# Ledger of designs, part 40: peptides against a protein of PDB entry 7SFY

Target 1, 41 residues: chain A of PDB entry 7SFY
Amino acid sequence: ELFNLESRVEIEKSLTQMEDVLKALQMKLWEAESKLSFATC

## One batch from the design tools (peptide; made by RFdiffusion4, then SolubleMPNN)

Design b2_p17_6_s2 (from b2_p17_6, 10 letters changed)
Fold by OpenDDE base, seed 1:
Structure b2_p17_6_s2 (fold): chain B 41 residues (1-41), chain C 41 residues (1-41), chain A 17 residues (1-17)
Amino acid sequence: as target 1 above (41 residues)
Amino acid sequence: as target 1 above (41 residues)
Amino acid sequence: SLKEQLEALLERLRKLK
C-alpha cells in the first residue's frame, strides 16, 4: 500500500464512518438499556 | 501533520482500537436487546 | 467503561484531523 495524501484521506474517511457508527451504537445501547428499566410487573 | 510511517502507525492503532470498541458495543447491544425479549409477565 | 473508551477514541480521532 502506498502511503500518500490519497491514502491518508481514505483512512480519515474510514475513521469518520466508524465514529458515526459508534455514536449510533451508543445511542441504540442507551435506548435498549433504558427500556430494560421499564417495569410493567 | 506530516504523513509518514509514524503517523500511519498511529492511525492504524486508532483504527484497531475503534474496531475493538465497535465489536464490544455490538455485543453489549445484543445483550441488552436480548434481555428485552425476556418475558416475566 | 465503553462510554469512557468511546469518548477517548473520539478525542483521539479529533486530534488526528
Scores: peptide ipSAE 0.123, ipTM 0.503, DockQ to the pose 0.052
Fold by OpenDDE base, seed 4:
Structure b2_p17_6_s2 (fold): chain B 41 residues (1-41), chain C 41 residues (1-41), chain A 17 residues (1-17)
Amino acid sequence: as target 1 above (41 residues)
Amino acid sequence: as target 1 above (41 residues)
Amino acid sequence: SLKEQLEALLERLRKLK
């Protein structure tokens, strides 16, 4: 488990990928909520 | 593909899980960097 | 591992789509 350029790059790639997925999920949630309808009086 | 309470809860759970993993990765990166040594003159 | 967790999360995202 030595820190080296290779490991650093891999971790940073994973972080970026996670952020992208998070953004995608957030957008999906927003989209779902946007489609939500409600009854009014 | 209907938005309902069930789907909202699942999405929010996923988001939370993603955030937790992100934080874990960030901490791992910090730890790796903290263990990094530098040559000095 | 974190890598496996990431893969699982990505897969979960795909299922949500």
Scores: peptide ipSAE 0.110, ipTM 0.508, DockQ to the pose 0.056
Fold by OpenDDE base, seed 2:
Formats: structure tokens, sequence, C-alpha cells
Structure b2_p17_6_s2 (fold): chain B 41 residues (1-41), chain C 41 residues (1-41), chain A 17 residues (1-17)
């Protein structure tokens, strides 16, 4: 493959998007866990 | 929404998959950069 | 491709909402 500035920028954009999605998932997990109720006697 | 163990497991599975793809992208970027040639006088 | 993987993951995220 030919790698140039455009290719690098495209990859970095994808990485950033992935990171944003990861953060969103992590936040969702945290929020869900914070709302989780537990059984008590 | 109902959050339980199954929901948590599903979210964590998604997170893991996301992280794997992120790592793949990072490796691809590194490999591409390592192959990148630069103009010289 | 990585692009397809990303799109699939984004879609999976949407399904989790």
Amino acid sequence: as target 1 above (41 residues)
Amino acid sequence: as target 1 above (41 residues)
Amino acid sequence: SLKEQLEALLERLRKLK
C-alpha cells in the first residue's frame, strides 16, 4: 500500500472516532453500574 | 432499562472488541509510519 | 477492513443504547 499524509490522517481520524466510541461505552457502563440495584435481606 | 449481569457482560464484550480494533489501528499506523519514506535533496 | 470493523462497532454501540 501507498502510505502518505492523507493515509495517516485517515487512520488517525478513525482512531479518534474509535476512542470516542470507547469512551461512550465506558460511560454507559459506569452509568448502568451506578443504577444497578442489589438484593437485600 | 433493566441492567443486570447479562447486560454488563454484553457491554464489557463490546468494550473488549473495541479495544482490540483500536490496537489493530494503532499497529497499522505504526507499521505505515515505519515504512514511510521522506523526500531528500 | 478496519473501516468495516469500525462501522460494525459503531452499529453495535447504537444497539446498546
Scores: peptide ipSAE 0.107, ipTM 0.508, DockQ to the pose 0.057
Fold by OpenDDE base, seed 3:
Structure b2_p17_6_s2 (fold): chain B 41 residues (1-41), chain C 41 residues (1-41), chain A 17 residues (1-17)
Amino acid sequence: as target 1 above (41 residues)
Amino acid sequence: as target 1 above (41 residues)
Amino acid sequence: SLKEQLEALLERLRKLK
């Protein structure tokens, strides 16, 4: 198995996409939690 | 749209899975690059 | 959806291995 420029570029593209999705999930979590309200007595 | 415990748990599960995948990709990139050799004259 | 995106990315990772 030989690593070349094509392989590196493909991996880096995947990493970038993963990071973007991860950030989106983190944002959704933050937004959801920030909207959470609690009943108080 | 109402955020509840189930929703939060599900998001956190997804985040954890994403992080694991991201780390795996980063490891693969490092390993691949570390094995890369160049022809020299 | 983000869930679908995650599943797609996981599959992409499997293909890269």
Scores: peptide ipSAE 0.116, ipTM 0.505, DockQ to the pose 0.056

Design b2_p17_6_s3 (from b2_p17_6, 11 letters changed)
Fold by OpenDDE base, seed 4:
Structure b2_p17_6_s3 (fold): chain B 41 residues (1-41), chain C 41 residues (1-41), chain A 17 residues (1-17)
Amino acid sequence: as target 1 above (41 residues)
Amino acid sequence: as target 1 above (41 residues)
Amino acid sequence: SLKEQLDALQSKLDKLK
């Protein structure tokens, strides 16, 4: 496929989407860990 | 779903995978742009 | 789901190859 402006825009859209998902996952991980309690004797 | 060690590991695996994909996309974008030639008069 | 999102993203990547 020939790379052009449209292709670049599409790739950048995908990158943005992936970054958003990554951020969401990181936040979910943080939330889960923050809520986790640890057992003690 | 109860968060535990297994859940955390799974989330971190997903995060790693997403980061790898993100890097791959960024590299592909760079490659595409680097190969792009521009028309001139 | 997270898996579906990852699969979709990977699919997009594969299409760019």
Scores: peptide ipSAE 0.087, ipTM 0.521, DockQ to the pose 0.058
Fold by OpenDDE base, seed 1:
Structure b2_p17_6_s3 (fold): chain B 41 residues (1-41), chain C 41 residues (1-41), chain A 17 residues (1-17)
Amino acid sequence: as target 1 above (41 residues)
Amino acid sequence: as target 1 above (41 residues)
Amino acid sequence: SLKEQLDALQSKLDKLK
């Protein structure tokens, strides 16, 4: 199986998609933590 | 919906998993490209 | 969902092996 343009493009698209999901998760984490309530005493 | 420890742990696990996949994909891309044949003329 | 996205990505990775 030879590496060709189609293979490269497909892998790069997958990488980009994963990066987008990672960023989304990071944002969700940040937003969730920013709303974390702490006991007030 | 409150952010709690369980939610945080779950998100962090997902992030870690995705990062691992990203690294794997990057390695595959590198390996594939390293094996790319060019026309010799 | 996030889980579905992860599963989809993992599936794509598996296909690349």
Scores: peptide ipSAE 0.090, ipTM 0.523, DockQ to the pose 0.057
Fold by OpenDDE base, seed 3:
Structure b2_p17_6_s3 (fold): chain B 41 residues (1-41), chain C 41 residues (1-41), chain A 17 residues (1-17)
Amino acid sequence: as target 1 above (41 residues)
Amino acid sequence: as target 1 above (41 residues)
Amino acid sequence: SLKEQLDALQSKLDKLK
């Protein structure tokens, strides 16, 4: 299959979605760790 | 729920999996774009 | 859930192959 604008947009869209989820996970991890340190301090 | 080592490991595991998928997508995009440029050059 | 989101994204990746 030939790469075209539609394919590019599709992949970039998926990448963006994954990045958003990744950031959400990172934030959750940060919050959890923050709470842990707060509770232990 | 309290954050503990198990929770941390769980989140980090998920993050790692997502990072791997993200990298795979990035590589696919690069390859696709590379082929496009090659075909157009 | 996060797992469901991950699975969905994984599925999308598979479709892009």
Scores: peptide ipSAE 0.088, ipTM 0.528, DockQ to the pose 0.056
Fold by OpenDDE base, seed 2:
Structure b2_p17_6_s3 (fold): chain B 41 residues (1-41), chain C 41 residues (1-41), chain A 17 residues (1-17)
Amino acid sequence: as target 1 above (41 residues)
Amino acid sequence: as target 1 above (41 residues)
Amino acid sequence: SLKEQLDALQSKLDKLK
């Protein structure tokens, strides 16, 4: 394959998108855990 | 929805998998860039 | 869904290999 500017831009866009999803997942986990209630008795 | 241990584990597994993919993408980008040759004249 | 997003991103990675 030929790596060029177009390929690099595509990979970087994919990386950015994955980072965004990862951040969203982390936030969702944090939100869920922070709102979770536990039985006390 | 009900958040419980099962849900938390599932989210964490998804996070881990995405992190692995992200790392793979970053490595591929680095490899491609490191091997890229540029015209000098 | 989150699963679908993950699958889509994995697919992108596979295409770049």
Scores: peptide ipSAE 0.090, ipTM 0.523, DockQ to the pose 0.058

Design b2_p17_6_s4 (from b2_p17_6, 11 letters changed)
Fold by OpenDDE base, seed 2:
Structure b2_p17_6_s4 (fold): chain B 41 residues (1-41), chain C 41 residues (1-41), chain A 17 residues (1-17)
Amino acid sequence: as target 1 above (41 residues)
Amino acid sequence: as target 1 above (41 residues)
Amino acid sequence: SLKEQLDALLAKIRELK
């Protein structure tokens, strides 16, 4: 295995994908917490 | 959908999994960069 | 908190890019 531009690009693509999932989870968490606060009011 | 302990546990499991993947990617990057630096010495 | 953990992970990802 050689480290080259192709490898870096692939790693960055994976990181981007993971970031998107993390953002989605953050939004889900926020939404859930918001609903809970509303429901418990 | 209700926000409860079960939901939190599931989210935490997902976060843990993603953290593990992140660590793996970080290590792969480090390894690749290390090999490159070594090879270019 | 979970939110803080997510924020931390996002920050780490951005640092890698």
Scores: peptide ipSAE 0.118, ipTM 0.511, DockQ to the pose 0.403
Fold by OpenDDE base, seed 5:
Structure b2_p17_6_s4 (fold): chain B 41 residues (1-41), chain C 41 residues (1-41), chain A 17 residues (1-17)
Amino acid sequence: as target 1 above (41 residues)
Amino acid sequence: as target 1 above (41 residues)
Amino acid sequence: SLKEQLDALLAKIRELK
């Protein structure tokens, strides 16, 4: 498969999407850990 | 701006690392959510 | 740490864009 401009654009789209997912997971993780920390009996 | 084999290899390495971190985050999230679920007073 | 890994990956993403 030839690595060209089109492929680069598609990769950048995927990287952006993955960045969004990573941020979302980080936020959810922080929320869960915070709730865990604050919800301990 | 430079789309060659080296760039592709670097991107693929990064994507692999990103996938590993995503999996780690997902696992940590699951653990946190599970603990939260079980730790509620 | 996972936080450091995330920060590093985010930095790499920015570099690759």
Scores: peptide ipSAE 0.116, ipTM 0.497, DockQ to the pose 0.067
Fold by OpenDDE base, seed 4:
Structure b2_p17_6_s4 (fold): chain B 41 residues (1-41), chain C 41 residues (1-41), chain A 17 residues (1-17)
Amino acid sequence: as target 1 above (41 residues)
Amino acid sequence: as target 1 above (41 residues)
Amino acid sequence: SLKEQLDALLAKIRELK
């Protein structure tokens, strides 16, 4: 495939989406791990 | 900025690395959430 | 660590934009 302006724009959009997902997953992971500390017996 | 083969290869390598980390995060999240159900008193 | 990898990737993404 040609690496032109349109393909570059598409890649950058994908990168932005991946960044958003990574941030969301990081937050969810933190939340899940934090809940483990609340389990006391 | 040049949109050439080298630039594309670099971006694609980064995307692949990001996907690998995303998968790792998803697995860690699943494991963390699974451990929550394991905490019983 | 996974956190360090994530931070590095986020920085890489910003660099590529």
Scores: peptide ipSAE 0.111, ipTM 0.491, DockQ to the pose 0.088
Fold by OpenDDE base, seed 1:
Parts: C-alpha cells; sequence; structure tokens
Structure b2_p17_6_s4 (fold): chain B 41 residues (1-41), chain C 41 residues (1-41), chain A 17 residues (1-17)
C-alpha cells in the first residue's frame, strides 16, 4: 500500500462525487425551504 | 413540496452517511501517507 | 442547521483535495 498518483486520483474522484451530491442536497434543501409556507394571521 | 420533518430526517441521514464516508477516506488517506516511504540519502 | 452542516462537509472535502 502506497500513496501514489493512482491512489490520490481515486480518492479525489470519490471526494468530487460526494461534493456533487452535497451540492445537490443543498439545492434541494434551499428549494424546499423557499417553498415552505406558513399559516399567517 | 414542503420542508417538513420527514424531508429533514432524510437529508440528515444522507449527511450522516456522507460524513461517515469522508471519515473513512480521511483514514485511508492517513494510512496511505503514513506508509509512504521515500528514497533517502 | 442542516445547511451549515452541508457547508462544513463541503469545506472538509475541499481541504482533502
Amino acid sequence: as target 1 above (41 residues)
Amino acid sequence: as target 1 above (41 residues)
Amino acid sequence: SLKEQLDALLAKIRELK
């Protein structure tokens, strides 16, 4: 086991994929909150 | 579309899963780096 | 908040890259 170019690239690919999903979740969260309505007086 | 308890719980579950993966990747990175050896003089 | 947690995770990811 060695930290070489191939292993670094693989880790960075995984990190990028997770970042993409996190961004998607942020957008979904923002969208949901923006559409939340309250019963108002 | 509404930001209710169910949607919050779902998002939090996803966040927890991603955090777990991040921690695993951090550990793998540390492990790999700790095993990296250099040709020394 | 959930948004803050997401932002924190994103920051951690960026630190690893």
Scores: peptide ipSAE 0.116, ipTM 0.511, DockQ to the pose 0.388

Design b2_p17_7_s2 (from b2_p17_7, 10 letters changed)
Fold by OpenDDE base, seed 1:
Structure b2_p17_7_s2 (fold): chain B 41 residues (1-41), chain C 41 residues (1-41), chain A 17 residues (1-17)
Amino acid sequence: as target 1 above (41 residues)
Amino acid sequence: as target 1 above (41 residues)
Amino acid sequence: MIKELEEKLWKLKSLLS
């Protein structure tokens, strides 16, 4: 089975979306871990 | 250009790998945020 | 990790171009 233009565009959009989510999660993870390490008790 | 079976398989493998990473990050984020909320001082 | 994924994404997009 071959991919046409429509399939390629769909894949590219999905990959871009995944990249955006990964970046957002990485930032949130850093923030959460920073709060843990910076906390004082 | 056209995509043959080999190209499709490579893309699918890469997407699967990225999805696995996404899941791992989501789990780590949950763990970090849980530690914050469960902490007592 | 994100850097490596970005590089992989770039490679994939290149194959699609």
Scores: peptide ipSAE 0.170, ipTM 0.573, DockQ to the pose 0.046
Fold by OpenDDE base, seed 4:
Structure b2_p17_7_s2 (fold): chain B 41 residues (1-41), chain C 41 residues (1-41), chain A 17 residues (1-17)
Amino acid sequence: as target 1 above (41 residues)
Amino acid sequence: as target 1 above (41 residues)
Amino acid sequence: MIKELEEKLWKLKSLLS
C-alpha cells in the first residue's frame, strides 16, 4: 500500500478510534475486576 | 453481558490483539514519516 | 490492512455492547 497524505490521515484516524476502544475495554475490565475483588473480600 | 472468568479472558485477549495492531500501525506511520523527512532534507 | 483493522474494531466494539 502506497503512502500518501490520504493514507496517513486514514491511519491516524484508525489509531485514534482503536485507542478509544482500548480505553473502553480497559475500563470494562477494571470494573469487572473491581467487582470481583470486592466480592472475594 | 455478565462478567465471569471467561468474559475477562476474552476481554484481555481482545486488548492484547488491539495493542498489537496499534503497534503495527504506529510503525507503518513512523516509516512513512521517516521516509518523508529524509526526502525533504 | 485498514479494512481488516476496521473489521476487528467493529468486533471488539460489539463486545462492549
Scores: peptide ipSAE 0.146, ipTM 0.553, DockQ to the pose 0.048
Fold by OpenDDE base, seed 2:
Structure b2_p17_7_s2 (fold): chain B 41 residues (1-41), chain C 41 residues (1-41), chain A 17 residues (1-17)
Amino acid sequence: as target 1 above (41 residues)
Amino acid sequence: as target 1 above (41 residues)
Amino acid sequence: MIKELEEKLWKLKSLLS
């Protein structure tokens, strides 16, 4: 496989994008869970 | 939006999958950068 | 949202190939 500066930059950019998506997903999960109701006696 | 246990499980599964890919990308980047350090004289 | 994430995941995996 060929790797150069352009490839590195592209990978780094993709990593950043994925991290942002992961953070968003984590936030959505938190928000969803926070809306769950709890049973009480 | 509607949220239930099944939705949460699906989100968590997707999150885990993406985290695995993120780790793979990080490793590939490290390996690639390592190779560059050996060949970019 | 999940569908969109799967698309991004696929694209990122392709960079590892």
Scores: peptide ipSAE 0.150, ipTM 0.559, DockQ to the pose 0.052
Fold by OpenDDE base, seed 3:
Structure b2_p17_7_s2 (fold): chain B 41 residues (1-41), chain C 41 residues (1-41), chain A 17 residues (1-17)
Amino acid sequence: as target 1 above (41 residues)
Amino acid sequence: as target 1 above (41 residues)
Amino acid sequence: MIKELEEKLWKLKSLLS
């Protein structure tokens, strides 16, 4: 029931992981949209 | 040292919100990459 | 949107330390 040290560590790890994924996804999205915008035949 | 219930609830709500954003970004990325993959001259 | 989330993440990390 208690929010102990182990739970805090798990949350910190999850937050860090989510931040990294968000940044990666933003970059990939920008890259994909840029390629689409600049694509020519 | 111990976290109270209010702090835990706030963290959980924030995590849920970030998960929703992640899913939205993943969908947008998939759409952009799909359009790029299927694009033809 | 990312900047706002990063700010919120920082606040949460600060709460944990």
Scores: peptide ipSAE 0.168, ipTM 0.584, DockQ to the pose 0.101

Design b2_p17_8_s3 (from b2_p17_8, 8 letters changed)
Fold by OpenDDE base, seed 5:
Structure b2_p17_8_s3 (fold): chain B 41 residues (1-41), chain C 41 residues (1-41), chain A 17 residues (1-17)
Amino acid sequence: as target 1 above (41 residues)
Amino acid sequence: as target 1 above (41 residues)
Amino acid sequence: DLEKRLREAKSKLEALK
């Protein structure tokens, strides 16, 4: 496919979506690791 | 701004990097949550 | 500005590592 406006818009949407997912995963990871640190049985 | 080959290559590199980080975070999250499941004291 | 957005995205990505 041609690297046109439609492709750019699609890529930008994907980038934004991935950033959101990355942030969400980072937060969940932080939470999980935080809880794990207290669970020492 | 021109949506040219150089821009496309740069975007694709960024996407690949984000995907790699996403996968890494997913794996780490899985590991953390897996460990957390056993820590129930 | 695509370059600006890409730079910001890359920065955010690196911060999450």
Scores: peptide ipSAE 0.092, ipTM 0.490, DockQ to the pose 0.044
Fold by OpenDDE base, seed 3:
Structure b2_p17_8_s3 (fold): chain B 41 residues (1-41), chain C 41 residues (1-41), chain A 17 residues (1-17)
Amino acid sequence: as target 1 above (41 residues)
Amino acid sequence: as target 1 above (41 residues)
Amino acid sequence: DLEKRLREAKSKLEALK
């Protein structure tokens, strides 16, 4: 196992990509829940 | 666009999956960096 | 397409292992 600059960059790129997707999902959930309407009496 | 219980569950499942992957990546990066050795004079 | 992005990200993770 060898860690070098290229390896670190690759891992960090993957992290960033995952974070972007996570944020998108969080926003999607917020938007969906915000649009939810409730029946009231 | 319609939000219902199934939709919310689906989104939250995706969120959880992404969070798990993100944590795995973070751990991997930490491990890799922790094992990095430096040349010294 | 969040599902596509998720698959791609997960695939990249697996490739790092």
Scores: peptide ipSAE 0.107, ipTM 0.537, DockQ to the pose 0.046
Fold by OpenDDE base, seed 1:
Structure b2_p17_8_s3 (fold): chain B 41 residues (1-41), chain C 41 residues (1-41), chain A 17 residues (1-17)
Amino acid sequence: as target 1 above (41 residues)
Amino acid sequence: as target 1 above (41 residues)
Amino acid sequence: DLEKRLREAKSKLEALK
């Protein structure tokens, strides 16, 4: 497949989208962990 | 949904997987761009 | 929403291969 401007743009778009998802997941993880409660005496 | 060890592990697994994909795509992009040839006089 | 975004991202990824 020939690399062209359109291809580059699409790849960059996909990368950005995945980065956004990663960030969202990381935040979810953080929030979930932050809500952990431990029994304390 | 209750956060538990299983959930955490699964999320982390997904994050790692996505990070790997991102890195692969970034490398592909770099290689593709590096191979660009321009007509030179 | 997250699941949807994830699926969309994966679909786009596969299309690039």
Scores: peptide ipSAE 0.101, ipTM 0.526, DockQ to the pose 0.045
Fold by OpenDDE base, seed 2:
Structure b2_p17_8_s3 (fold): chain B 41 residues (1-41), chain C 41 residues (1-41), chain A 17 residues (1-17)
Amino acid sequence: as target 1 above (41 residues)
Amino acid sequence: as target 1 above (41 residues)
Amino acid sequence: DLEKRLREAKSKLEALK
C-alpha cells in the first residue's frame, strides 16, 4: 500500500475530527450526569 | 431532556465504539509511519 | 448535531482502513 504525506494528512485529519466528537460526547455525558445528580440531590 | 440509565448506557456505548476506531486509526498511522521510516532509512 | 458528526467521522475513518 502507498503511504505518503497525503495519506498521513488524511488520517490525522480524520483522527482529529473523531477526537473532537469524542470530547463533545464526553462533555455531553458529564453535563447530563451533573444535571442528573443535581436534580436528584 | 430525559436522562436516565438507558441514555447513559447508549452514550457510553457510542463513546467506546469511537474510542475503538480511534485506537485502530492511531495504530494504523503508527504502523504506516514505522514502515515509511524503515523504508526511508 | 453530535450524532451526525459522529456518523461522518466514523464513515471517513472507515474509508481509510
Scores: peptide ipSAE 0.113, ipTM 0.537, DockQ to the pose 0.045; fails the geometry check

## One batch from the design tools (peptide; made by RFdiffusion4, then SolubleMPNN)

Design b2_p18_1_s1
Fold by OpenDDE base, seed 4:
Order: structure tokens, then sequence, then C-alpha cells
Structure b2_p18_1_s1 (fold): chain B 41 residues (1-41), chain C 41 residues (1-41), chain A 18 residues (1-18)
């Protein structure tokens, strides 16, 4: 099954957006893990 | 203009990879945030 | 199209996580 150009463009835009979100999530994970050693008690 | 099979397959592979990364991030974020509660008051 | 469906579903999951 083939896509037309319009569908391709929409998919590519969505993929880019999802990649940006994944990067943001990776940063949040890094931040969470970096706080594991922080003692507040 | 039509989207060729190779391009479609590449998109499918990218989606699969992102799905796997998302799954891993969700699990690790849960673990990190859970551990944070043990390390802090 | 199943590929478009997968794209939209993954996008939805990501948006919910943010």
Amino acid sequence: as target 1 above (41 residues)
Amino acid sequence: as target 1 above (41 residues)
Amino acid sequence: DPLLKRVLELKSKLDELM
C-alpha cells in the first residue's frame, strides 16, 4: 500500500514532533535519576 | 506523487523504534520517580 | 491506513506522557 504526497508529509511532520517529545522525556528521566542521590531528610 | 515502498518501510521502522523507546522511558521514569521517594523525605 | 493509525496512536501516547 502506497501513500500520496500529502500523507507522506503529514507522517514526516508527526515523526519530527514525536522525536522532539522523546528528547524531552529523556531529559526528564535524566533529571529524575540525577536527584536520586539528593538527601533532603 | 506516490510514496515508494522503501520510504514506507523506513517510516515503519522509525515508528517501531520510537515505540520501543517510549516503552523503555515509561518504565525507567516510573522506576526513577519511585526510587526518588525512597531517597528523599 | 495502518501506518497512519500507528503514527496517531504513538503521538497520542507521547502527548499524554508530557
Scores: peptide ipSAE 0.436, ipTM 0.745, DockQ to the pose 0.152
Fold by OpenDDE base, seed 3:
Structure b2_p18_1_s1 (fold): chain B 41 residues (1-41), chain C 41 residues (1-41), chain A 18 residues (1-18)
Amino acid sequence: as target 1 above (41 residues)
Amino acid sequence: as target 1 above (41 residues)
Amino acid sequence: DPLLKRVLELKSKLDELM
């Protein structure tokens, strides 16, 4: 089956939201890793 | 109106990028968790 | 649908990280 327009819009909206969250998580993980490496001997 | 090929290709492209980012995040998380288990000076 | 399946699987993995 092919998706209708409503299904497409729902998927695209979901992908956009997930992309923003992934970028935020990437930044937080980078910060945590940087602090950890700095604190390590 | 049906979900056309152009939209599907674009969504698939976005998904691939997000899957790659997620994989990279998982690798960084693994590294951070590994460092926490190391013997420190 | 394979595309919807991929979206749902990625969302599930992301939810696991959050």
Scores: peptide ipSAE 0.431, ipTM 0.744, DockQ to the pose 0.152
Fold by OpenDDE base, seed 1:
Structure b2_p18_1_s1 (fold): chain B 41 residues (1-41), chain C 41 residues (1-41), chain A 18 residues (1-18)
Amino acid sequence: as target 1 above (41 residues)
Amino acid sequence: as target 1 above (41 residues)
Amino acid sequence: DPLLKRVLELKSKLDELM
């Protein structure tokens, strides 16, 4: 199956946005893990 | 205008990479949540 | 379309994680 130009553009934009969110989540998770490992009673 | 095979393959490649990252993030999230639940300070 | 299906599935998983 094929998409028209509008569908392609929409998909590509969505993928780019999702990639950015994934990168942000990865950074936030790393920060949380770092703080957790540093935390002590 | 139509969406050609080259673009489709590239998008599928990106999706695969994102799916792999998401999988890794979910595992790390589980680990972080587990560590938090074990904290007894 | 299988490509659209994958996009929607990934988006759904991501939305759940956020």
Scores: peptide ipSAE 0.429, ipTM 0.744, DockQ to the pose 0.152
Fold by OpenDDE base, seed 5:
Structure b2_p18_1_s1 (fold): chain B 41 residues (1-41), chain C 41 residues (1-41), chain A 18 residues (1-18)
Amino acid sequence: as target 1 above (41 residues)
Amino acid sequence: as target 1 above (41 residues)
Amino acid sequence: DPLLKRVLELKSKLDELM
């Protein structure tokens, strides 16, 4: 199946933005996991 | 047409990769939450 | 469109995680 130009552009833009957010969240969760041991009493 | 098809295929690949990242993040969150229960006094 | 549907689903899950 094909996209119309507008839909393609919108989806590509959205995916790029979401990818950046996911990368940031991945780093945050990694940091959280690394610090989790400090919460242990 | 070719441009739209190629873009669609690339978008599908990007989407799959992002879905994989999201699944990994969900697993990390689960692990963190699971470990947190034992880290609390 | 099934691809658009997948995008929206992923976006929804991401919004929940944020």
Scores: peptide ipSAE 0.431, ipTM 0.744, DockQ to the pose 0.152

